# Peptides against a protein of PDB entry 3J47, part 12

Target 1, 121 residues: chain A of PDB entry 3J47
Amino acid sequence: IRLTNQLKSLKGLQSKLKDVVEYLDKVINKELPINHTILGKLQDVFNLLPNLGTPDDDEIDVENHDRINISNNLQKALTVKTNDELMVIYISNLVRSIIAFDDLIENKIQNKKIQEQRVKD
Target 2, 69 residues: chain B of PDB entry 3J47
Amino acid sequence: YEEKEESNLAATKSMVKIAEQYSKRIEEEKELTEEELKTRYVGRQDPKKHLSETADETLENNIVSVLTA

## One batch from the design tools (peptide; made by RFdiffusion4, then SolubleMPNN)

Design b1_p9_4_s2 (from b1_p9_4 with M1S S5L)
Fold by OpenDDE base, seed 5:
Structure b1_p9_4_s2 (fold): chain B 121 residues (1-121), chain C 69 residues (1-69), chain A 9 residues (1-9)
Amino acid sequence: as target 1 above (121 residues)
Amino acid sequence: as target 2 above (69 residues)
Amino acid sequence: SATLLDVLK
């Protein structure tokens, strides 16, 4: 469900972006007047978007490290963070698996002892 | 789309909390194993079973956290 | 480890 919602949100964003591109193409071709309100919102979005293309903003804003930055640099930093989180999760799962195996071994030992007692009785 | 975005934001916040909880869960898992060890010495099957169940619950929570991430 | 040894017996 959560992944589906994220995918849907991403698809919605993609569709909106496509509409913006189509609008911009029409404006460039002088087919439609420039809507200043839409452009202002787009500029705000671009300002909020980590600079995808400006090489100078290597400053990974520490505050946005937690935000899925669409920019390659921020995305790279987020990817590193995600990798670290995944690694922690992997280690946790491994530890839990080891504990589960230990319990299985103990259960097997107990079952064997019970069987031995039943044979003696 | 907005509902999904809100869900993703909540999931992200949950992941941060999960990281903190994960450290705590590891400690809880260790405590459960100690109880299992103690129960093993006492010869009572029930405490060991409880420890195993708690370890399984901890694993399930981690898996759900990974799937949510 | 001790439990594992017991299982192996």
Scores: peptide ipSAE 0.446, ipTM 0.835, DockQ to the pose 0.008; fails the geometry check
Fold by OpenDDE base, seed 3:
Structure b1_p9_4_s2 (fold): chain B 121 residues (1-121), chain C 69 residues (1-69), chain A 9 residues (1-9)
Amino acid sequence: as target 1 above (121 residues)
Amino acid sequence: as target 2 above (69 residues)
Amino acid sequence: SATLLDVLK
């Protein structure tokens, strides 16, 4: 359910971004007049977004170094954070797997001991 | 879309919490392993089973956290 | 670790 909701949200965002890009392309091509209200809202969105295109290490990128990728520069910092989080999850899964194997081995040993006892009886 | 955005924001906040919880879960997993070791010495199945179950629960929570991340 | 060795024996 959570993954489905996240996917749905991402799809919605993607669709909206596509519409914006299409609108911007039409404006650039002078096919449509610039809607100032839409542009203002878009600018606000871009300002709220981590700097999606600047290769320069902004202070914001440093602060969000451990956070999930939004776009390009901040996205790089966010990518690093996401990678670290994924690594932690991976290690955790490995540890759990090791514990599960240890339990299986112990169960096997116990079963063997029980069988040996039965043979002695 | 707005509902999803709110959900994503909540999920991100939850991820930070999950990281902390993950560290705690690792420690809990170690404790379960110690209990299993103790159970080996005692020769009783019940404590070992409990440790194994706790380790499994810890692992499951970590997997869910990773999947949510 | 010791238990693993016991299983391997």
Scores: peptide ipSAE 0.450, ipTM 0.837, DockQ to the pose 0.008; fails the geometry check
Fold by OpenDDE base, seed 2:
Structure b1_p9_4_s2 (fold): chain B 121 residues (1-121), chain C 69 residues (1-69), chain A 9 residues (1-9)
Amino acid sequence: as target 1 above (121 residues)
Amino acid sequence: as target 2 above (69 residues)
Amino acid sequence: SATLLDVLK
């Protein structure tokens, strides 16, 4: 359920971002007039996005391309972090599985020894 | 969407906590494995069982963490 | 590993 909700939210966000990109492309190409309401909402969304940049570079003047790169860099950083977390979980599960397997082997050895003793007896 | 975002944020915070706990659990699991090794040589089954159980618990917690991530 | 080898003998 939680994963499904997260996926749904991500899909929704992705769809919205795609729509925004398409709209911006049309505006850039002068195919559509600038809709100030949509731009305002987009700006609000961007403002609500955590400043994924280091807080110190308050220099406003970085050209739009640099901001996109910063956002992408932050997304990339978040993705890397998520991947690292998943990797840790994976390794942990693997280690636990190995330990469990070792225990199973030991149990099997013990059972075999018990059986051998019973046959002698 | 907002509810899901909030849930994701909470989950992320929980994951960080779980990661810390997991690190600690891994260390505990290692210690139990050493005890199991020692106990294996001494012929005591009980310490080995305890190590196995601890490893299983650690695995279960990791699986839950993955499912919640 | 040693135990695994013992199981395999």
Scores: peptide ipSAE 0.443, ipTM 0.833, DockQ to the pose 0.008; fails the geometry check
Fold by OpenDDE base, seed 1:
Structure b1_p9_4_s2 (fold): chain B 121 residues (1-121), chain C 69 residues (1-69), chain A 9 residues (1-9)
Amino acid sequence: as target 1 above (121 residues)
Amino acid sequence: as target 2 above (69 residues)
Amino acid sequence: SATLLDVLK
């Protein structure tokens, strides 16, 4: 479900971007006036997107913790953050699994002891 | 799309909370394991069961956190 | 580890 939602969001974004491109092409061709509202929203999106175009400035502090920002430099930082979170989750799951396994072993030992006692009776 | 975005944002916030809770969960898991160990030594089934249950709960929470991430 | 060994016996 979550992955599907993410994929749907990406597809929606892609569709919107396509629409913007188509609109821009029509404006360039003088077929339609520039939709200033759409352009404004797009500009806002671009402003919120970490600067994809400046590869050299390693320094852009990815301030925005919002995982949604697919923008490249900020995306790198966000990707790193996501990776760290995934690692933590993974380790946590592993630890829980180990504990659960230990409990299973103990239960098995107990069951065996009970069975042995029953056989002696 | 907006619904998914909102879900992702909520998940991200949850992950931050999970990170904070992770340390606590690890400690809870350790406590469960220790109780199991103690139960083995004492021969009383009850402490071991409790430890096992706590470990399972901790694992479940971690899994949910991963799924939320 | 001890528990695992016990299970194996």
Scores: peptide ipSAE 0.460, ipTM 0.844, DockQ to the pose 0.008; fails the geometry check

Design b1_p9_4_s3 (from b1_p9_4 with M1P S5L)
Fold by OpenDDE base, seed 1:
Structure b1_p9_4_s3 (fold): chain B 121 residues (1-121), chain C 69 residues (1-69), chain A 9 residues (1-9)
Amino acid sequence: as target 1 above (121 residues)
Amino acid sequence: as target 2 above (69 residues)
Amino acid sequence: PATLLDVLK
């Protein structure tokens, strides 16, 4: 269910991005006016998205560089946080697995002892 | 899409809580293991089984937490 | 530790 919802959200985002591209193409071709509301929402989304270094945006003006750097720093910080969380979860799972394995070994030893006692009777 | 986004946000908030719960769960797992060890010495199999079950439950909860992240 | 050794026996 969760993975399906994530996939659905990603697909919806992809569809929306495609619609924006199509809209931009129509505006460039002077076929339709720019939907300023949709563009504004997309801009907001892009501003909220961690600056995945689009290599080609090196040409965007100096004033946005500070905001981009702040966004990149935030994105980096979020990435680090996510990595730390995943690491903690991973370690936790390993610890639980080790404990479960130890218990399994003990159960096997006990079962073997019971069988040996039955053979002597 | 909106429902999934809301679910993801809720999951992220839950991750902070999971970090706190993780520390507590580790301690609970350790206690169960200690009880199992004690039960081995007393010759009663029941405490060991309980410890094993609790460790398994703790592991399951961690896996679910990871999947939720 | 003793448990692992017992399993190997």
Scores: peptide ipSAE 0.444, ipTM 0.841, DockQ to the pose 0.008; fails the geometry check
Fold by OpenDDE base, seed 5:
Structure b1_p9_4_s3 (fold): chain B 121 residues (1-121), chain C 69 residues (1-69), chain A 9 residues (1-9)
Amino acid sequence: as target 1 above (121 residues)
Amino acid sequence: as target 2 above (69 residues)
Amino acid sequence: PATLLDVLK
């Protein structure tokens, strides 16, 4: 469900971005007047978008680390964070697998002891 | 779309919480394993089985958390 | 600690 919602949100963003591009192309071609409200919102979005192209704003505001920085640097940082999280999950799964394996071994030992006792009786 | 974005934000916060819970679950799993070790000494099969089941449940919860992350 | 070794024997 969550992944589906994320995918739907991403698709919606993609569709909106496509509409903006189509609108901009029509404006460039003088087919439609520039909607200043849409442009203002787009500019606000671009201003809120971590500057994908300005390498100089190294101020990755640590507080905004939780915000999906669409910036390649933020995407990279998010990818690193996601990778670290996946690594932790992987290690956790390994630890649980080891514990489960240890329990299986113990169960096998117990079963063997029970069998040996049954043969002696 | 906004609901999904909010859901994603909530999911991300939940992931952080899951990471904390995961650390806690690992500690609880270790404690259960220690109790299982103690129970092995007492010769009761049932506590060991229960620990194994708890470890399996913890594993399943982690897998589900990873799949939902 | 049930040593893995005891299970393998």
Scores: peptide ipSAE 0.442, ipTM 0.836, DockQ to the pose 0.008
Fold by OpenDDE base, seed 2:
Structure b1_p9_4_s3 (fold): chain B 121 residues (1-121), chain C 69 residues (1-69), chain A 9 residues (1-9)
Amino acid sequence: as target 1 above (121 residues)
Amino acid sequence: as target 2 above (69 residues)
Amino acid sequence: PATLLDVLK
């Protein structure tokens, strides 16, 4: 459920961003009149977005580390965080697999012992 | 979308906590495995199985928590 | 000990 909600939110954001890009392209191409209200809102959104374009701005706003925000710089930090989380999950799964294999090995040994006893009887 | 975003934010905040819990749960899993090994020497199959199952459950919960986070 | 190695032997 949570993952699905996150995915849906990301898809929604992606769609909105696409619409914005398409709108901006139309404005640049002078196909549509500049809607100043929309541009103002977009500009506000871009200003609120962590600076996507300047790789060097060290202002990694710590608060946004958790936001899988589509912002490239924040995306890098978020990507790193996501990678770390995925690594933890991966290690956990490996550990579980190892435990499961150990149990299977034990079961196999026990079964072999039982068979050997039956042959001796 | 907004409700989901809020849920995601809450989940993300929980991830830090989950990471800490994960480390603890990994240690607990190791302890269970050690106990299983000890129980193996005692010839008590059932306790070993129970420990293995508990370890698996602990890991599963950790994974779900990390994924949710 | 029921090591994987023992099972393989």
Scores: peptide ipSAE 0.446, ipTM 0.839, DockQ to the pose 0.008; fails the geometry check
Fold by OpenDDE base, seed 3:
Order: C-alpha cells, then structure tokens, then sequence
Structure b1_p9_4_s3 (fold): chain B 121 residues (1-121), chain C 69 residues (1-69), chain A 9 residues (1-9)
C-alpha cells in the first residue's frame, strides 16, 4: 500500500512535469504565450527543489547530507544519505541473520543433548 | 500527488528516526543475544526463545524500515 | 556458552 501510494504520487508528478515541459516548449517556440501563473508555480517548485546542477548548491548539499536526492547536486548529497541509511539497514539485517543462526545452532545443540539423554535412558 | 509528497516528506523524516531506532534495535538485538547466552547457561528454553523472538522482531522492524525508505 | 564449536562436535 505505501509503495503503491508513493508510486502513484510519483507518476502524478511525472505527468504534471511532462505537461509543464510541453507547455514550456510551446512557449519557447513562441506558439503560446507564457502562462505566468504556471511559470510562477513552476518557479516555486524549482526553488523548493534542491538546485539542480548549480555548482553553488554544493554548500547546500553539505547541510542536507542526510536527505534523499531530488536533483543532481543535492541529489548527490541525498544519495550519500540514502546510501548510509541502506547500509545501516543492511548491517541490521545481517546482525539479525547472525542471531537467527545462533538460535538455530543452539536448538541443534539442545536437540543433540536430548537425543544423548534418550540413549542413556 | 500532494498527499504523496507529504507522505514522502513524512517518510524521509521517519527515515531519520528509523536510523536512530535502528541503532537502538541493534542494541536490543545484542541484549537478546546476551540473554540467549545466559539462557544456555541456565538450561531453560524459555529465555532463549524470548531472545530469539525479540531478535526476529527487531529484524522485521529493520526490514520494514528499509522497505519504507 | 556452547559455541558453534560445541554444535559442530
């Protein structure tokens, strides 16, 4: 359910972004006048987005090192954060697996002891 | 879409919390393993089982956290 | 602590 909702939201964003791109292309080609309202909203979105590919955003990326990538520079910092998080999850899973194995081994030892006791009886 | 964006933001904040929880979960897992070790010495099955169950729960929570990330 | 080694024996 959560993944489906995230995917649906992402798809909607993608569709909207595509519409904006198509609109911008028409404006650039002078086929349509610039809708200032749409452009303003897009600009707001762009300002809220981590600065895509601006070299000056590297400093902002350092402050946001722990956040997920939205765009290339900030995206790099966010990628690092995501990678660190994934690493932690991986280590946790590994540790749990080790514990599970330890339990299995102990169960096996107990079973052997029970069998040895039965043979002595 | 807006609901998803809000959900993603909440998820990201949750991830930071998950990282902290993960560290705590690792500690809890270690404690469970120690209890299991103690249970081996005491020869009683019940504490060991409880430790195993807690370790499994910790693992499950970590997996869910990873899937949510 | 019956280690993995004890199980292997």
Amino acid sequence: as target 1 above (121 residues)
Amino acid sequence: as target 2 above (69 residues)
Amino acid sequence: PATLLDVLK
Scores: peptide ipSAE 0.440, ipTM 0.839, DockQ to the pose 0.008; fails the geometry check

Design b1_p9_4_s4 (from b1_p9_4 with M1K S5L)
Fold by OpenDDE base, seed 5:
Parts: sequence; structure tokens; C-alpha cells
Structure b1_p9_4_s4 (fold): chain B 121 residues (1-121), chain C 69 residues (1-69), chain A 9 residues (1-9)
Amino acid sequence: as target 1 above (121 residues)
Amino acid sequence: as target 2 above (69 residues)
Amino acid sequence: KATLLDVLK
């Protein structure tokens, strides 16, 4: 469900971006007037998008580290964070598997002891 | 779309919380393993079974967390 | 710790 919602949001963003590109192309071709409200919202989105294009401001504002989607550098940092989270999950699964194996071993030992006791009786 | 974005943000915050909860779950799993060790000395099957079930539940919760990540 | 050896016996 959550992944589907993320995919749907991403598809919606992609569709909106495509509509904006088509609109911008029509404005460049003088087919439609510039909607200043859409452009203002787009500018706000671009301003909120960490500058994908300015290589110089390496100021990874630590405060925006929580915002997953925005910039390739932020995407890299987020990819690293996601990789760390996946690693933690992987280690967790391994630990749980080890515990489950320990329990299986104990159950097998108990079953063997029960069988040995039944043979002695 | 906004509702899904909010859900994704909540999911991401939940993942951070899950990481903290995961550290806590690892500690709880260790505590349960110590209880299982104690139960081995007492010779009762029931506490060991309960520990195994709790470990399985913890595993299931991690798998769900991975699938949500 | 139950040793794997105890399980194999």
C-alpha cells in the first residue's frame, strides 16, 4: 500500500511536470499566455528543489537531510541513508534467523531427549 | 497525491522510529534469549516456546519494515 | 548454549 502510494505520487508529479513542460513549450511557441500562478508555483517548487544545477553550494544543510526526494546530492545522501537502513534491516533479519536456528536446535535436542527417554521406559 | 505524499512522509518518519524501535527490539530479543537461557536451567518447555514465538514476531515486524522501506 | 554437537549426537 505505501509503496503504491509513493509510486502514484511520483506518477502524479511526473504527469504534472510533463504538463508544465507542454505548457512551457506552448508559451515559447506563443500559442498560450504565461500563467503566472503556475510559474510562481513552479518557481517555488524549483526553489524548494535543492539546486540540482549549482555545483558550488556543497552546503548540505543538515536540516534538509530529512527531505528524501529533492536533489541528486541529497538523493545521494538519502541513498546512503537508505542503504544504511537496509543494512540495519539486513543485520536484524540475520540476528532473527540466528535466534530461530538456536530455537530449532534446542527443539531438536529436546525431541531427541524425549525419544531417548521413551526408549528407556 | 498529497495524501500519499503525507503518507510517505509519515512512513519515512515511521522508518526512523522503526530504526530506534529496531535497536530496542534487538535488546528485547537479547533479553528474551537470556530468559530462554534461564528457562533451559528450569527445564520448562513453555518459556522457550514463548521466546521463539517472540523472535518470530520480531522477525515478521522487521520483514514488514523492510517491505515498507 | 546447546552445542551443535549435542544436536548431532
Scores: peptide ipSAE 0.439, ipTM 0.839, DockQ to the pose 0.008; fails the geometry check
Fold by OpenDDE base, seed 4:
Structure b1_p9_4_s4 (fold): chain B 121 residues (1-121), chain C 69 residues (1-69), chain A 9 residues (1-9)
Amino acid sequence: as target 1 above (121 residues)
Amino acid sequence: as target 2 above (69 residues)
Amino acid sequence: KATLLDVLK
């Protein structure tokens, strides 16, 4: 249930982002007038997004190409962090599975020893 | 959508907390495994059972964490 | 130390 809700929310966000991109493309192509209210809300959303690139205050006139790369680098860093977290969860599950398996094996050995002793008696 | 986003944000914050708890749970699991190893050597069943139960609880918590992530 | 390996034997 929770995963399904998260997936549905992500799909909703993706659809909304797609609609925004399509709207921006239409505005760039002069097919639609610039709706300042929508742009203001979008700017608010972008400002609420973790500032992917705060480049430190240094004055560098980073040409538009470098800003896209910085945004991609931060998204990549966030993806790496998420991957590391998932890896930790995976390792923990593996460790628990190994422990459970070790216990099962010990139980099996004990049962076998009990059975062998019963045959000798 | 907003309610689900809020739920996802809460889940993400919970995931960070779960990562910290996970490190602690791994340590608890290791302690239980050491007790199981000691119990195997001493030949007493009771500490091994407790270790197994705690390992299972730790696994369940990790699965819930993965499902929340 | 009876390792898991010793049990499988």
Scores: peptide ipSAE 0.460, ipTM 0.851, DockQ to the pose 0.009; fails the geometry check
Fold by OpenDDE base, seed 3:
Structure b1_p9_4_s4 (fold): chain B 121 residues (1-121), chain C 69 residues (1-69), chain A 9 residues (1-9)
Amino acid sequence: as target 1 above (121 residues)
Amino acid sequence: as target 2 above (69 residues)
Amino acid sequence: KATLLDVLK
């Protein structure tokens, strides 16, 4: 359920972004007059988007740098953060698999001991 | 869309909490392994089973955390 | 330590 909702949200965002890009392309091609209201809202969205394109100027505190970077640089930082999180998850799964394997080995040893005891009786 | 943005923000906050919980879960998994080791010494099957179950629960929670991330 | 070795025997 959660994954489906996330996918649905991502698809919705993708569709909206596509519509925006299509609108911007039409404006650039002078096919449509610049709707200043839409452009203003889009600018607001871009301003709310962490600076996606310009790596240079803003003192993004190193601590927030890993979180907020939806920017290409910020996307890189978010990608790094996501990669780190995925790595942690991977290591966790590996550790759990090892524990489960150790338990399986122990169960097998116990079963073997029980069988050996039964043969002695 | 707004509900989803709010959900994504909540999910991101949850991920940070999950990372902290993950460190705690790793420690819980270690404790379970020590209890299994102790149970090997004490010869009772029940503590080992409980440790295995707790390790499995910890694994499941980490998998769910990864899938929600 | 029921060693992996004891399982392999």
Scores: peptide ipSAE 0.431, ipTM 0.837, DockQ to the pose 0.008; fails the geometry check
Fold by OpenDDE base, seed 2:
Structure b1_p9_4_s4 (fold): chain B 121 residues (1-121), chain C 69 residues (1-69), chain A 9 residues (1-9)
Amino acid sequence: as target 1 above (121 residues)
Amino acid sequence: as target 2 above (69 residues)
Amino acid sequence: KATLLDVLK
């Protein structure tokens, strides 16, 4: 459910961005009049987006780490963070799998010993 | 969309907390594995069962964390 | 290690 909601939100954002790009292309080509209301909202969105252009400014505000979906440099930092988190989860699952295998091995050894005792009786 | 974004933000914050808890849980699982090794020498099944259960609980929590990521 | 070998035998 949560992953599906995230995917749906991302897909919705992607669709909106595509519509915006298509609209901007039409405006640039003078095919459609500039919708000032849409442009104003887009400009507001772009102004709220962390400055994607300069990779070297280390001053990416640490507080926005939660916005995985925000644009490229912050997205890179967030992608790295997400990758690290996923790696930790993956390692965790591996460790648990190893423990479960160890238990299975122990159970098999015990079962074999019980069978050997039954054959001796 | 906004409701899902809020849910994702809450999930991400929860994941950070889970990562910290996970490090602690891994340590607890290792301790239980040592106890299982000791219990194997003593021939008592109960400590091994407890370790297995703790490992399973830790797995379930990690799976839930992955599903929230 | 020994435990795994014992299971494999």
Scores: peptide ipSAE 0.444, ipTM 0.844, DockQ to the pose 0.008; fails the geometry check

Design b1_p9_5_s1 (from b1_p9_5, 5 letters changed)
Fold by OpenDDE base, seed 3:
Structure b1_p9_5_s1 (fold): chain B 121 residues (1-121), chain C 69 residues (1-69), chain A 9 residues (1-9)
Amino acid sequence: as target 1 above (121 residues)
Amino acid sequence: as target 2 above (69 residues)
Amino acid sequence: SLLSDLLKL
């Protein structure tokens, strides 16, 4: 359910972005007058988006390294954070798997001991 | 879309919490392994089973956390 | 140890 909702949200965002791109292309081609209201809203969205495209400005505050950057630079930082989180999850799964194997081995040893005792009996 | 944005924000906050929970779960998993080790010494099957079950639950929670991340 | 137990199998 959660993954489905996330996918639905991403699809909706993708559709909206596509509509915006199509609108911007029409404006660039002078096919439609610039709707200033739509452009203003888009500018606001871009301003709220972490700076995706400008690699040069140094102020990647180290603290936000872990956030999923929708912005290319911020996206890179967010990608790094996401990778770190995924790595932690992966390690955790490995640890759990190892514990499960340890338990399985222990169970097998116990079963063998029980069987050996039965044969002596 | 707005509902989804709110959900994504909540999910991100949940991920931070999940990371903390993950560290705690790792510790719980270690404790479970120690209990299994103790059960090997005491010779009773029940504590070992409980430790194994707790380890499995910890693993399941981590998997769910990874999948939700 | 788990390894020791494995050797006993």
Scores: peptide ipSAE 0.446, ipTM 0.834, DockQ to the pose 0.008; fails the geometry check
Fold by OpenDDE base, seed 1:
Structure b1_p9_5_s1 (fold): chain B 121 residues (1-121), chain C 69 residues (1-69), chain A 9 residues (1-9)
Amino acid sequence: as target 1 above (121 residues)
Amino acid sequence: as target 2 above (69 residues)
Amino acid sequence: SLLSDLLKL
């Protein structure tokens, strides 16, 4: 479900971007006027997107929302943060799994003891 | 799309909370293991069962956190 | 120990 929602969001963004491109192409071809509202929103998105196009190495620590594949440089930092979070979750899951396994082993031992007692009776 | 975005945002916030709770969950897991050990000594399952249940709960919370991330 | 218990199973 969560992954599906993320994928849906990404697909929606992709569709919107495609629409913008198509609109821009039509404007260039003088078929339609530039939708100033869409363009403004797109500009806002680009402004919020940390420098996508300038590959300059400056690790700008934009702490902004980890999950949105935002712009490349900030995206890299966000990717690192996401990776760290995933690592923590992974370790946590492993720990829980180990505990659950320990309990399972103990339960199995207890069951064996019960069976042995039943055989003696 | 908007619902998914909102869900992702909520998940991210949850991850921050999970990080804070992570230490607590680790402790809960330890408690479960200790109870299990105690139950082995007492010969009946109650403390052990409780420890196991706490560990399972800790694991579940971690899984949910990962899925939310 | 967990390992000891595993061996007993």
Scores: peptide ipSAE 0.455, ipTM 0.842, DockQ to the pose 0.009; fails the geometry check
Fold by OpenDDE base, seed 4:
Formats: sequence, C-alpha cells, structure tokens
Structure b1_p9_5_s1 (fold): chain B 121 residues (1-121), chain C 69 residues (1-69), chain A 9 residues (1-9)
Amino acid sequence: as target 1 above (121 residues)
Amino acid sequence: as target 2 above (69 residues)
Amino acid sequence: SLLSDLLKL
C-alpha cells in the first residue's frame, strides 16, 4: 500500500513535471505567452522542493539551464533522501538479522553444552 | 496524487524517525548482545533471553518499516 | 565473540 502510494505520487509528480516542461517549451518557442500564474505555481512547486544550493545570482541565460539543473538536482536530492531512507531500513533489518543470528548461535551453543552435560551425567 | 505525496512525505518523516529509533534500537541491541556476552561469562540465561527478545522486536519493527515503506 | 561462538557450533 505505502509503496503503491509513493509510486502514484512519483507518477503524479512526473506527469506534472512533464506538463511544466511542455508548457515551458511552448513559451520558449513563443507559441504561448508567458503565463505568470503557471510560473508562480511552478515556483511554488520549486519552493516546496528542498532548496538545493542557492544558485548565485549569475545572468539570465544561465538561469534556465541552472533551473533545469536545480530541478534535476532537487529530484536527485529527493532520490538521494529516499535512497538514504531505504538504506537505513535495510541496515536496520540487517542488524536485527545479525542479532537474531547471534542469539540463535548462542542458544545452539547452550543447548549443546546442556546436552554434553547430560551425557556426562 | 496529492494524497500520495502527503503520505510519502509523512512516511519519509516517519522513516527518519524510524532511522533514529533504529540507531537507538541497534545500540540497545548491541547492549543486549554485550549483556548476552556477559551473561555467557556469568552463566545467567535471563539477560540473554531479554536481548534476544529485544533484537527480535527490533527486527520485526524494521521488517514492518520496510514493508510499509 | 559471535564468531568464536559460530566456530564452536
């Protein structure tokens, strides 16, 4: 259920990003006027994305390439965050498995000692 | 989609909390393993059993966290 | 150690 919801959210985000890219391409191609409302919503989406590093105020043409890089960097950061969470869960499961295995080994050793003691008696 | 995003965000926050709890649980598990080691030297079964139970609970919680992730 | 215990099994 949770993975399915996460996948649906990612698909929704992907669809939204695709729509934004298509809109931006149309604006760049002068097929549509710059819609400030759409840009504002896009900025809100970007602001909701964890601020990957402050792009220094360098000039206008680099801003679009930097914005795509910022979006890619944000997706990368979100992916990294997700990977870190998955890694923590994996490590946690591994540690628990190791502890359970250690306890099993110790129980087996104790059982063997008890059996050896019973044979001596 | 928004509901799933909110659920994923909540899940991510929960995972960070789970990671912190897991780090603490790992430390608790290590302490229990050390107590089990000490119990092997002292011959007392009770601390070892408690460590094993705590480790199992920690493992179960991690498995549930992975399955819910 | 757990490894030592494993070796004793």
Scores: peptide ipSAE 0.447, ipTM 0.837, DockQ to the pose 0.009; fails the geometry check
Fold by OpenDDE base, seed 5:
Structure b1_p9_5_s1 (fold): chain B 121 residues (1-121), chain C 69 residues (1-69), chain A 9 residues (1-9)
Amino acid sequence: as target 1 above (121 residues)
Amino acid sequence: as target 2 above (69 residues)
Amino acid sequence: SLLSDLLKL
């Protein structure tokens, strides 16, 4: 569900960007007037989008480290954070597996003891 | 789309909370292991079974967390 | 211990 929602959001963004490009092409061709409201919202989105295109401002604002989705440089930092989280999850799964195996071994030992007792009776 | 974005934001916040819960779950798993150790001395199968079940539940929750990440 | 239990199997 969450992944599907993210994909839908990305598809929606892609569609909107395509519409903006098509609109800009029509404005350049003098076919349609510029919608200032759409452009303003788009500018706000671009301002909120960490500068995908400017190589120089690699300043990973530490404050945005928690926001996974924003920008490629931020995405790299977020990818590192995601990798760390995945590593923790992996280790946790291993620990749980080890505990489950310990319990399985104990159960087998108990079953063996019960069988041995039954043979003695 | 906005609803999905909000859901993703909530999911991300939940992941941070899951990381905290994960640390807590590890501690809970250790506590259960201690209870299992105590149960071995008492010779009762029931507390050991309960520990095993709780470990399994913890594992399941981690798998769900991984799938959500 | 897990190891002790393994030895009992």
Scores: peptide ipSAE 0.445, ipTM 0.835, DockQ to the pose 0.008

